# Designs tried in a protein design run: peptides against a protein of PDB entry 5OOQ. Part 12

Target 1, 227 residues: chain A of PDB entry 5OOQ
Amino acid sequence: YREDVRQVVTHPANALSFLQPGRLVEISVNGKDNYGWGAVVDFAKRINKRNPSAVYTDHESYIVNVVVNTMYIDSPVNLLKPFNPTLPEGIRPAEEGEKSICAVIPITLDSIKSIGNLRLYMPKDIRASGQKETVGKSLREVNRRFPDGIPVLDPVKNMKIEDEDFLKLMKKIDVLNTKLSSNPLTNSMRLEELYGKYSRKHDLHEDMKQLKRKISESQAVIQLDDL

## One batch from the design tools (peptide; aimed at target 1 N117 R119)

Design b1_p11_8 (made by RFdiffusion4)
Pose (drawn by RFdiffusion4):
Structure b1_p11_8 (pose): chain A 225 residues (1-48, 51-227), chain P 11 residues (1-11)
Amino acid sequence: YREDVRQVVTHPANALSFLQPGRLVEISVNGKDNYGWGAVVDFAKRINNPSAVYTDHESYIVNVVVNTMYIDSPVNLLKPFNPTLPEGIRPAEEGEKSICAVIPITLDSIKSIGNLRLYMPKDIRASGQKETVGKSLREVNRRFPDGIPVLDPVKNMKIEDEDFLKLMKKIDVLNTKLSSNPLTNSMRLEELYGKYSRKHDLHEDMKQLKRKISESQAVIQLDDL
Amino acid sequence: HLGEYFEDTSP
């Protein structure tokens, strides 16, 4: 349900109104590369050109400044409106140095939208400007070690559509349902949940493999035939 | 003001 709410928040109709310059966003592109918290510089509509149609979330491209880019990542390959990050551009690993950079992303690559925003120079492309902004991101990350506060979708973003409101209530219902479980006030909860979640991943992982073996035992494209 | 930040909830 939370992932469902995220899509409603990041949809251009609601998200673009709050994508002013300097807006803080948590960037997780394609659910794989997590760049941490960054600052939005600008955004524009995606024009595929060949005039190809795009999905609502991919219909727009946002340039964001990050402070967790891998230092030896080849940033010279980036095109201004191409959100497909070339192979080798990745967030810095846990033991590797980082460098401030600007990357393009689609709206689907935003994990959360912050209520804070930075002061940004007019020309981020200017000399040393992207570096200066990266310093500010490092300070915000210090004052907020547990995380940056998120915008409230209803109170702040004034999202009042009825279908969305039922979705929010569905979450509150499951939370109070979760808070009424005997294990909520237990010490072994992290231990038992992890022990179970590992067994569950295997079950779902084994089920994936279990089906592959059976379909391949028989002829391959007999069904296609 | 560069290097500073503030809270903003307005569109």

Design b1_p11_8_s1 (made by RFdiffusion4, then SolubleMPNN; from b1_p11_8, 5 letters changed)
Fold by OpenDDE base, seed 3:
Structure b1_p11_8_s1 (fold): chain B 227 residues (1-227), chain A 11 residues (1-11)
Amino acid sequence: as target 1 above (227 residues)
Amino acid sequence: MLGTYSVDTSA
């Protein structure tokens, strides 16, 4: 059930609006590499230049750039490719007793375990020298202030996920904390219906983003012509 | 002093 909730929460239709710069997210890559809490830099729709016809799942259709402060110091971070969520071999979090460094890594939505209710103040240029380390210090401070963990966004109250089937899922989880009686939604026709609704919402979000870009580009052109 | 973080529950 937790995975079902995670799938809904991290769906583009729900997650993208909360992935503002500085948003804290808990990161697990490939279900094995736990980087802990990182800070969102930005995100973009995943585009395969080599195969433009490539179809990605909803959870793999976006790339989120995040700053982590738990990268193993000897990881080949120089091999990281922007907008490529397939991480090179050797890219991993530091284990206990190992030294870590700050790095920006590209991840998919599927690598997000949870979305926090905190947002860091981010530098304007995270790629500039020393800026990642500044974010790293901020992450350490947050972790110090929240020893019991960073508060997670409430899917209903904060994220305003009001889908009837999702609400039923949440209620079932609450009940299951006392009674285990319902089958996972991952195999249910209801999950498919939920994703269908979210897919439509995602399409609208993408359309809005494209429209905003067009408006911004048009304004930039107008400003250039006025110079 | 700009705080390190803020609580942000908005989209």
Scores: peptide ipSAE 0.517, ipTM 0.905, DockQ to the pose 0.575
OpenDDE base, seeds 1, 2, 4, 5: peptide ipSAE 0.496, 0.230, 0.512, 0.508; ipTM 0.899, 0.808, 0.903, 0.906

Design b1_p11_8_s2 (made by RFdiffusion4, then SolubleMPNN; from b1_p11_8, 6 letters changed)
Fold by OpenDDE base, seed 1:
Structure b1_p11_8_s2 (fold): chain B 227 residues (1-227), chain A 11 residues (1-11)
Amino acid sequence: as target 1 above (227 residues)
Amino acid sequence: SLGTYEERTEA
């Protein structure tokens, strides 16, 4: 269901109006390279100069340029081609313990995991020296201010997606989330497991007490016989 | 000042 929601949210008909300069988006490239939250620079319709008749899926039909602050420092960022979402080999986010730099990467709509309910003020010329780093600092500050996560656009309230099937999907998700959170069965099963563990511990404790009493009584009888 | 603004949903 989460993927279904993502597909609707990131569809050009819904997403493009929210991809203004500075819009925060959560980025995952090829389902494996998580860059975290980046800032939109611009977007354009994807044009294949070599094959003008190329047909792209809706989610691949636009290129979004985004500033990320999580690019691995040794990534060959100089090989990045504007408006080419096929990233060169070695372009990846920094892993834990690695140093990162700021970079502008071209992505497709399919690489957007979430659209944030925040926008940054973007420099006029992001390609100018130091401008990407300025955006990178802003991204770090945003993450610091939202330790529980950057607010995501509500598809219905904020994006005004009024598709009936989508609304039904959202309602189903809400019901499932409520059932998962309120699932007395999960609580009861956990309670039963906890009670089972408690009962076993209590039974063992009582058995040990009874055994200690029997040992003490036997020792008392032995002491009486030694009298 | 963080150059961040929340798009106020014009209710």
Scores: peptide ipSAE 0.025, ipTM 0.587, DockQ to the pose 0.296
OpenDDE base, seeds 2, 3, 4, 5: peptide ipSAE 0.018, 0.022, 0.013, 0.016; ipTM 0.596, 0.595, 0.566, 0.500; seeds 2, 3, 4 fail the geometry check

Design b1_p11_8_s3 (made by RFdiffusion4, then SolubleMPNN; from b1_p11_8, 5 letters changed)
Fold by OpenDDE base, seed 2:
Structure b1_p11_8_s3 (fold): chain B 227 residues (1-227), chain A 11 residues (1-11)
Amino acid sequence: as target 1 above (227 residues)
Amino acid sequence: MLGTYEENTEP
């Protein structure tokens, strides 16, 4: 059930509007590498320059750049490629007793475990010297203030996910948390129905994003011509 | 002290 909720929450139609700079997200790469809570830098549509016809799943169709403060110190961070979510071998979180460093890693939406209700104040240029470490200090401060975990966005109240099947899923989880008795297989079928609805919402979101970009580009051109 | 973070529940 938690995975079903995660799939809905991290779908582009729901997640992207909450992936503003500084948004805290809980990161798990490949279901194994838990980086803990990181801060969103930016995101972009995944483009394969070598194979423009490449089709990605919805959860793999965007790249999110995140600052983490849990990168193993001896990880080959110099091999990280911007907007390439296929991480080099040896890129991993620090284990207990190991030293960690701050790094920016590109991840897919599928690597987001949770979206927090907090945003860090981000530096304007995260690539500048010392800026990642500043974010790392902020992450440590947040973790100190929230020893029981960073609060997660409410999918219904905050994210406004009002799909009937999703609401039923949430109610079922609440009942299960109280009674431990309901069947997970019925929720997977509902998830497929939800994806059909989210696909349409996603299309509208992309259209709006493209329109905003075109407007901004047009305004920038006008400003250049007026100089 | 400019807070390091804020609560933000809006898109």
Scores: peptide ipSAE 0.548, ipTM 0.913, DockQ to the pose 0.552
OpenDDE base, seeds 1, 3, 4, 5: peptide ipSAE 0.544, 0.545, 0.540, 0.543; ipTM 0.911, 0.911, 0.911, 0.911

Design b1_p11_8_s4 (made by RFdiffusion4, then SolubleMPNN; from b1_p11_8, 3 letters changed)
Fold by OpenDDE base, seed 5:
Structure b1_p11_8_s4 (fold): chain B 227 residues (1-227), chain A 11 residues (1-11)
Amino acid sequence: as target 1 above (227 residues)
Amino acid sequence: MLGTYEEDTSP
């Protein structure tokens, strides 16, 4: 059920509006590499220049650049490519007893475990020398202030996810948290249906954005021809 | 100390 909620929350239709610069997100890459809470730098639609026809899942269709302060010190961070979520070998969080450094890593939405209700004040240029470390200090301060974890955005109250199936899922989770009685498989099927609905909405939104751009461009051309 | 963070629950 938690994974089901995560999939809905991290869907582009819901998550992207909350991935402002400085937004705190909890990061787990490939379900194994837990970087903890990081800060969003920016995000972009994933474009494969080598394979423009590449089709990505909704959760893999965007790249989020995040500052983490838990990168293993000997990780080959210089091999990191902006907007390439395929991390080089050796890029991993520091284990217990290892030293960590600050790094900007590109992740997919699928690597977001949770979205926090906090935003850091971000420097204007994160690529400037020392800026990542400044964010890293801020992350440490936040972690110190919230030893039990950073508060997570409420998917209903904050994110305004009003999908009836999602609300039913949340109610079931609440009931399960009270009564461990519902079948996880039925929730997974509902999740797929939810994903399908969100994907359609997102596709429609992007199509509408593209259409609005085309209309605006066409109007601009018409105005140029009328001059 | 300039606050390092703010609560932001808005899109």
Scores: peptide ipSAE 0.529, ipTM 0.910, DockQ to the pose 0.552
OpenDDE base, seeds 1, 2, 3, 4: peptide ipSAE 0.523, 0.528, 0.526, 0.521; ipTM 0.907, 0.911, 0.908, 0.908

## One batch from the design tools (peptide; aimed at target 1 L118 L153)

Design b1_p12_1 (made by RFdiffusion4)
Pose (drawn by RFdiffusion4):
Structure b1_p12_1 (pose): chain A 225 residues (1-48, 51-227), chain P 12 residues (1-12)
Amino acid sequence: YREDVRQVVTHPANALSFLQPGRLVEISVNGKDNYGWGAVVDFAKRINNPSAVYTDHESYIVNVVVNTMYIDSPVNLLKPFNPTLPEGIRPAEEGEKSICAVIPITLDSIKSIGNLRLYMPKDIRASGQKETVGKSLREVNRRFPDGIPVLDPVKNMKIEDEDFLKLMKKIDVLNTKLSSNPLTNSMRLEELYGKYSRKHDLHEDMKQLKRKISESQAVIQLDDL
Amino acid sequence: EPPVIVYEDEVS
């Protein structure tokens, strides 16, 4: 349900109104590369020019400044409106140095929208400007070690559509349902949950493999035939 | 070095 709410928040109709310059966002592109918290510089509509149609979330491209880019990552390959990050551009690993950079992203690559925003120079492309902004991101990350506060979708973003409101209530119901479980006030919860989640991943992983073996035992494209 | 300037949103 939370992932369902995220799509409603990041949809251009609601998200674009709050994508002013300097807006803080948590970037997780394609659910793989997590660049941490960054600052939005600008955004524009995506024009595919073959005029191809785009999904609502991919219909727009946002340039954001990050401070967790891998230092030897080849940033010279980036095109201004191409959100497909070339192979080798990745977030810095846990033991590798980082460098401030600007990357393009689609709206689907935003994990959360912050209520804070930075002061940004007019030309981020100017000399040393992307570096200076990266310093500010490092300070915000210090003042807020646990995380940056998120924008409230209803109170702040004034999202009042009825279907969305039922979705928010569905979450509150499951939370109070979760808070009424005997294990909520338990010390072994982290231990038992991890022990179970590992067994569950295997079950789902094994089920994936179990089906592959059976379909391949028989002829391959007999069904296609 | 310039000071850090942060803006926070308010509810209206």

Design b1_p12_1_s1 (made by RFdiffusion4, then SolubleMPNN; from b1_p12_1, 7 letters changed)
Fold by OpenDDE base, seed 3:
Structure b1_p12_1_s1 (fold): chain B 227 residues (1-227), chain A 12 residues (1-12)
Amino acid sequence: as target 1 above (227 residues)
Amino acid sequence: EPPLVVFEEKLE
């Protein structure tokens, strides 16, 4: 059921409104390359210039650029292209004992494991020299201050996902967590039905425009040193 | 260069 929840949370209709610049997200590329927590730079709808008629799945229809501080030092980062989620061979996180560097990588929504309840104040020009490293230092500090993990947005309370079927799923998960926490059984929910509801409810293009206007939100402000 | 600040949403 955890994957079902992730699918709903990372659906464009739910996720995009929480992918403001500086939003912390937990990243796993292709289900194997774990970069840990990174910071969102920006996002855009995926466009194929070679095939404008290309249709992507909902979770692959947007590209999110994120700063990570766990990139393997010898990765060919010079080959990275913004808004191209097909990463060059050799782009991977550093393993234990390897040195890491900061990098901006393009990912799909499907590569987001979790959306954090924290947002960094991002530099104006993340591509400028030293700016990625500054964000990297901030990420390290956040991780240091939250040894038990960065707080994750609650899908219902924080993200306001109020679909009845989703709420039923969440309730079922809660019951199972109390009784059968070790149960490996995964059941598919009515994801297609939920996606249909989201698609009918929201105009994603208009939503994106609205998001650009809502940079400043009524959020608690915390100094990094006070974390 | 403004100092980096963390914005936190209230957990309800």
Scores: peptide ipSAE 0.054, ipTM 0.788, DockQ to the pose 0.445
OpenDDE base, seeds 1, 2, 4, 5: peptide ipSAE 0.043, 0.052, 0.044, 0.042; ipTM 0.724, 0.769, 0.755, 0.737

Design b1_p12_1_s2 (made by RFdiffusion4, then SolubleMPNN; from b1_p12_1, 7 letters changed)
Fold by OpenDDE base, seed 3:
Structure b1_p12_1_s2 (fold): chain B 227 residues (1-227), chain A 12 residues (1-12)
Amino acid sequence: as target 1 above (227 residues)
Amino acid sequence: EPPLVVFEEKLK
């Protein structure tokens, strides 16, 4: 059930509105490499220039750039390509006793374990020298202030996921946290129904984003004509 | 030191 909740929370229709610059997210790449809590830089729709007709799953259709402070020091970070979520071999978090560095890594929505209810102030140019390290220091300070863990966004109260099937799922989880009784197959069917509804919301979000970009571009052109 | 502005989205 926790995975079912994660699938709903990390769906583009729900997650993207909370992936502002500085948003804290807990990162697990390929279900194996745990980077801990990182800070969102930005996100973009995944585009395959080599195969424009490529269809990605909803959870793989966006790339999120995140600052982590747990990258293994000898990782080939120079091989990282912006907006390529397929990480080079050797890119991994530092193990116990190993030194870590700050890095910006591209991840998919599927690599988000949880979304935090905290947002850091992000430098204007994260690629400038020393800026990643500044974010890294902030992440350490947050971890120090929250020894019991960074507060996670409540899917209902904070994210306002009001879908009836999701609310039923949450109630079942609450009941199951008291009693383990529900069939995984029933949850999968409900998730499929939820994804159908979320797909429509995602389309609307993308349309709004495109419209905002067009407005910004039009305003920029007007400013150029006034020079 | 950039002020660590931790914006807590207050549960309204």
Scores: peptide ipSAE 0.051, ipTM 0.761, DockQ to the pose 0.486
OpenDDE base, seeds 1, 2, 4, 5: peptide ipSAE 0.040, 0.044, 0.042, 0.042; ipTM 0.722, 0.738, 0.737, 0.731

Design b1_p12_1_s3 (made by RFdiffusion4, then SolubleMPNN; from b1_p12_1, 7 letters changed)
Fold by OpenDDE base, seed 2:
Structure b1_p12_1_s3 (fold): chain B 227 residues (1-227), chain A 12 residues (1-12)
Amino acid sequence: as target 1 above (227 residues)
Amino acid sequence: EPPLVVFEEKIE
């Protein structure tokens, strides 16, 4: 069920309005490379210049550029291509005992494990010398202050995902958690229905994108030191 | 000076 929730949360119709610069997101590439929490730089619709007729899934239709501070030091970061989420061989997070560096990596929405309820102040030019490292220090500070984990956006309360089927899913998860039980079953049928609904919503999303962002950014914020 | 980190307020 957690994956079902993730699929809904990371759908463009829901996620894009919360991917402002500095938004913290938890990153897992290809379900194996866990970079931990990174900071959003920007995002753009995925365009294949070589094949304009290319059709991507909803979760692969956008490229999100994120700063991570967990890149393996010997990773060939110079081979990273902007707006290409297919990472070169050797690009991976540092393992325990290995040294890490800061890097900007392009990812798809499908590589977002969680969207945090925190935002960093982002430099205007993240690619300027030393700027990535500054963000990296900020990420370390956030992790230090939240040893039990960075707070995640509530899909219902914060993201206002109020679809009835989604609410039923969330309720079911809540009940199971209360009972200290796990259910290996997925809600695949309902998920497909949700995908259909969100796909239709996404068609209108771009037209409403600016308005939604303004609403989100107008929310009251609390400084980290006030927490 | 802008804050390093901001916490998004929960929407009721």
Scores: peptide ipSAE 0.049, ipTM 0.761, DockQ to the pose 0.357
OpenDDE base, seeds 1, 3, 4, 5: peptide ipSAE 0.042, 0.043, 0.045, 0.038; ipTM 0.708, 0.752, 0.753, 0.725

Design b1_p12_1_s4 (made by RFdiffusion4, then SolubleMPNN; from b1_p12_1, 6 letters changed)
Fold by OpenDDE base, seed 4:
Structure b1_p12_1_s4 (fold): chain B 227 residues (1-227), chain A 12 residues (1-12)
Amino acid sequence: as target 1 above (227 residues)
Amino acid sequence: SPPLVVYEEELE
């Protein structure tokens, strides 16, 4: 269901109006390379000059240029081609312990995991020296201000997606979430408390049984002596 | 720090 929502949200008919300069988007390229939250520079319709008859899916029909601050420092960023979403080999986010740099990467709509409800003020010329780093600092500041995560656009309230089937999908998701949250098994803390109480009761019951056995044995010995 | 702009619908 989450993927279904993502497909609707990232469809050109819905997404493009929210891809203004500075819009924060969460980026996952090819479902593998997670760059985290980046800032939109611009977007354009994908044109294949070599093959004008090329047909792209709706989600691949536009290229979005985004600034990321998580590019691996040794990535061959110089090989990046403007408006070519097919990234060269070695272009990847930095892993834990690796140094990162700011870069502008071209992505498709399909590489957008989430659209944030925040926009950065973008420099006029992002390609000028030092401007990407400025955006990178801004991204770090945003992450600092939102430690629990950057707020995501609400597809219905913010994006005003009014498709009936989509609304039905959202309602189904809400119902499922409610059912999952109401499941007592999902609250591990309550289970541990219940188990603890049960364990204590069981121990008390065992102790009581042992005491009753001792009393019974003592009474049996007394009866033998009275014989 | 550069100004952050929250989408107008959240300010309402």
Scores: peptide ipSAE 0.053, ipTM 0.707, DockQ to the pose 0.281
OpenDDE base, seeds 1, 2, 3, 5: peptide ipSAE 0.037, 0.042, 0.049, 0.041; ipTM 0.712, 0.721, 0.766, 0.731

Design b1_p12_2 (made by RFdiffusion4)
Pose (drawn by RFdiffusion4):
Structure b1_p12_2 (pose): chain A 225 residues (1-48, 51-227), chain P 12 residues (1-12)
Amino acid sequence: YREDVRQVVTHPANALSFLQPGRLVEISVNGKDNYGWGAVVDFAKRINNPSAVYTDHESYIVNVVVNTMYIDSPVNLLKPFNPTLPEGIRPAEEGEKSICAVIPITLDSIKSIGNLRLYMPKDIRASGQKETVGKSLREVNRRFPDGIPVLDPVKNMKIEDEDFLKLMKKIDVLNTKLSSNPLTNSMRLEELYGKYSRKHDLHEDMKQLKRKISESQAVIQLDDL
Amino acid sequence: VEDPSVLIPPVE
């Protein structure tokens, strides 16, 4: 349900109104590369030029400044409106130095929208400007070690559509349902949940493999034939 | 829609 709410928030109709310059966003591109918290510089519509149609979330491209880019990542390859990050451009590993950079992303690559925003120079492309902004991101990350506060989707973003409101209530219902479980006030909860979640991943992982073996035992494309 | 955000100045 929370992932369902995220798509409603990041959809251009609601998200673009709050994508002013300097907006803080948590960037997780394609659910794999997590760049941490960054600052939005600008955004524009995506024009595929062969005029190809795009998905609503991919219909727009946002340039954001990050402070967790891997230092030896080849940033010279980036095209201004190409959100497909070339192979080798990745967030810095846990033991590797980082460098401030600007990357393009689609809206689907935004994990959360912050209620804070930075002061940004007019030309982020100017000399040393992307570096200076990266310093400010490092300070915000210190004042807020647990995380940056998110924008309230209803109170702040004034999202009042009825279908979305039922979705929010569906979450509150499951939370109070979760808070009424006997294990909520337990010390072994982290231990038992992790022990179970590992067994569950294997079950789902084993089920994936179990089906592959059976289909391949028989002829391959007999069904296609 | 009015934006309720807080502007943060640059670090010196």

Design b1_p12_2_s1 (made by RFdiffusion4, then SolubleMPNN; from b1_p12_2, 6 letters changed)
Fold by OpenDDE base, seed 2:
Structure b1_p12_2_s1 (fold): chain B 227 residues (1-227), chain A 12 residues (1-12)
Amino acid sequence: as target 1 above (227 residues)
Amino acid sequence: IKSPFTLLPPVE
């Protein structure tokens, strides 16, 4: 059930509006590399210049750049390519007893375990010297302030996911938690139906983004003509 | 409606 919830929450139709700069997200890459909580820098639609016809799943169709403070110090961070979620060999979180550094890594939506209800103030230029470390300090401070865990966005109350099937899923989870029953009722069969409903919302979000970009570009042109 | 997020300033 938790995975089903995660799939819905991290779907572009739901997640993208909450991936503002500084948004805290819990990161797990390939289900094995847990970087903990990081901060969103930005995101973009995944474009494969070599294969423009490449079709990605919804959860792989966007690249999110995140600052993490748990990168293993000897990781080949210089080999990281912006907006390439296929991480080089050796890129991993520090294990216990190992030193860590701050890094910006590109991830897919599928690598988001949770979306936090906190947002850090982000430097304008995260690639400038010392800026990643500043974010790293902030992440440490957040972890200090929330020893029991960073507050996660409520899918219903905060994210306004009001799909009936999703609500039913959430109710089932609540009942199971109350009964302390570990019986996972797999609602995986309903995910496809849920995704079908989110397609329209996703389209609207992309349309809005395109419109905002067009407006911004138009304003930039006007400002250039007024000079 | 609770703010969708809490903004935290950088730590000095």
Scores: peptide ipSAE 0.330, ipTM 0.865, DockQ to the pose 0.434
OpenDDE base, seeds 1, 3, 4, 5: peptide ipSAE 0.301, 0.040, 0.046, 0.043; ipTM 0.865, 0.746, 0.725, 0.681

Design b1_p12_2_s2 (made by RFdiffusion4, then SolubleMPNN; from b1_p12_2, 5 letters changed)
Fold by OpenDDE base, seed 4:
Structure b1_p12_2_s2 (fold): chain B 227 residues (1-227), chain A 12 residues (1-12)
Amino acid sequence: as target 1 above (227 residues)
Amino acid sequence: IKDPFTLLPPVE
């Protein structure tokens, strides 16, 4: 369900109005490379000059330039092309123990994990020397101020997504969360059934995998108590 | 649509 929510939130019809300069967004490129929270520089409609007839999905139809402060220091950032979301090989976030630098990377809407309810003051010329580092300092400060996580935009209250189907989805998620909190074991089984039903309708394979893992962990705890 | 975002000043 989280992915379904993300798909709705990051759809151009909903996301673009909240991608002002300085908007904080949580970035996961191709669902693998987690850059953490970055700041939006700008966005533009994706145009393929070589193939004007190229059709992109809604979530790939816009390029968002974001400042991140988690780029691996030895990443070939010089190979980054503006408005090209296909990142060169070696462009990745720093791992634990590695040094990071600030960089501006072009991403698609599909690479936005969350949209924060915070906006940084963005320098007018982010490409000027030292400006991206200033933003990087601001990002570190934000992370310091919000140790429990940066506040995420509420899709309904903040983004005013009023689609009936989306509201139904949100209600279902709330019900599931409530049930999970009350009885983990029973809820795990019910969640598996529920996610199983939804996975048939929606490609929720990853959510099911996570749920199965939680169920397995819960069952392991019960077996230990029987021991 | 009112965007209730909080604007944070740059860290000096």
Scores: peptide ipSAE 0.262, ipTM 0.875, DockQ to the pose 0.799
OpenDDE base, seeds 1, 2, 3, 5: peptide ipSAE 0.117, 0.044, 0.060, 0.051; ipTM 0.770, 0.735, 0.797, 0.755

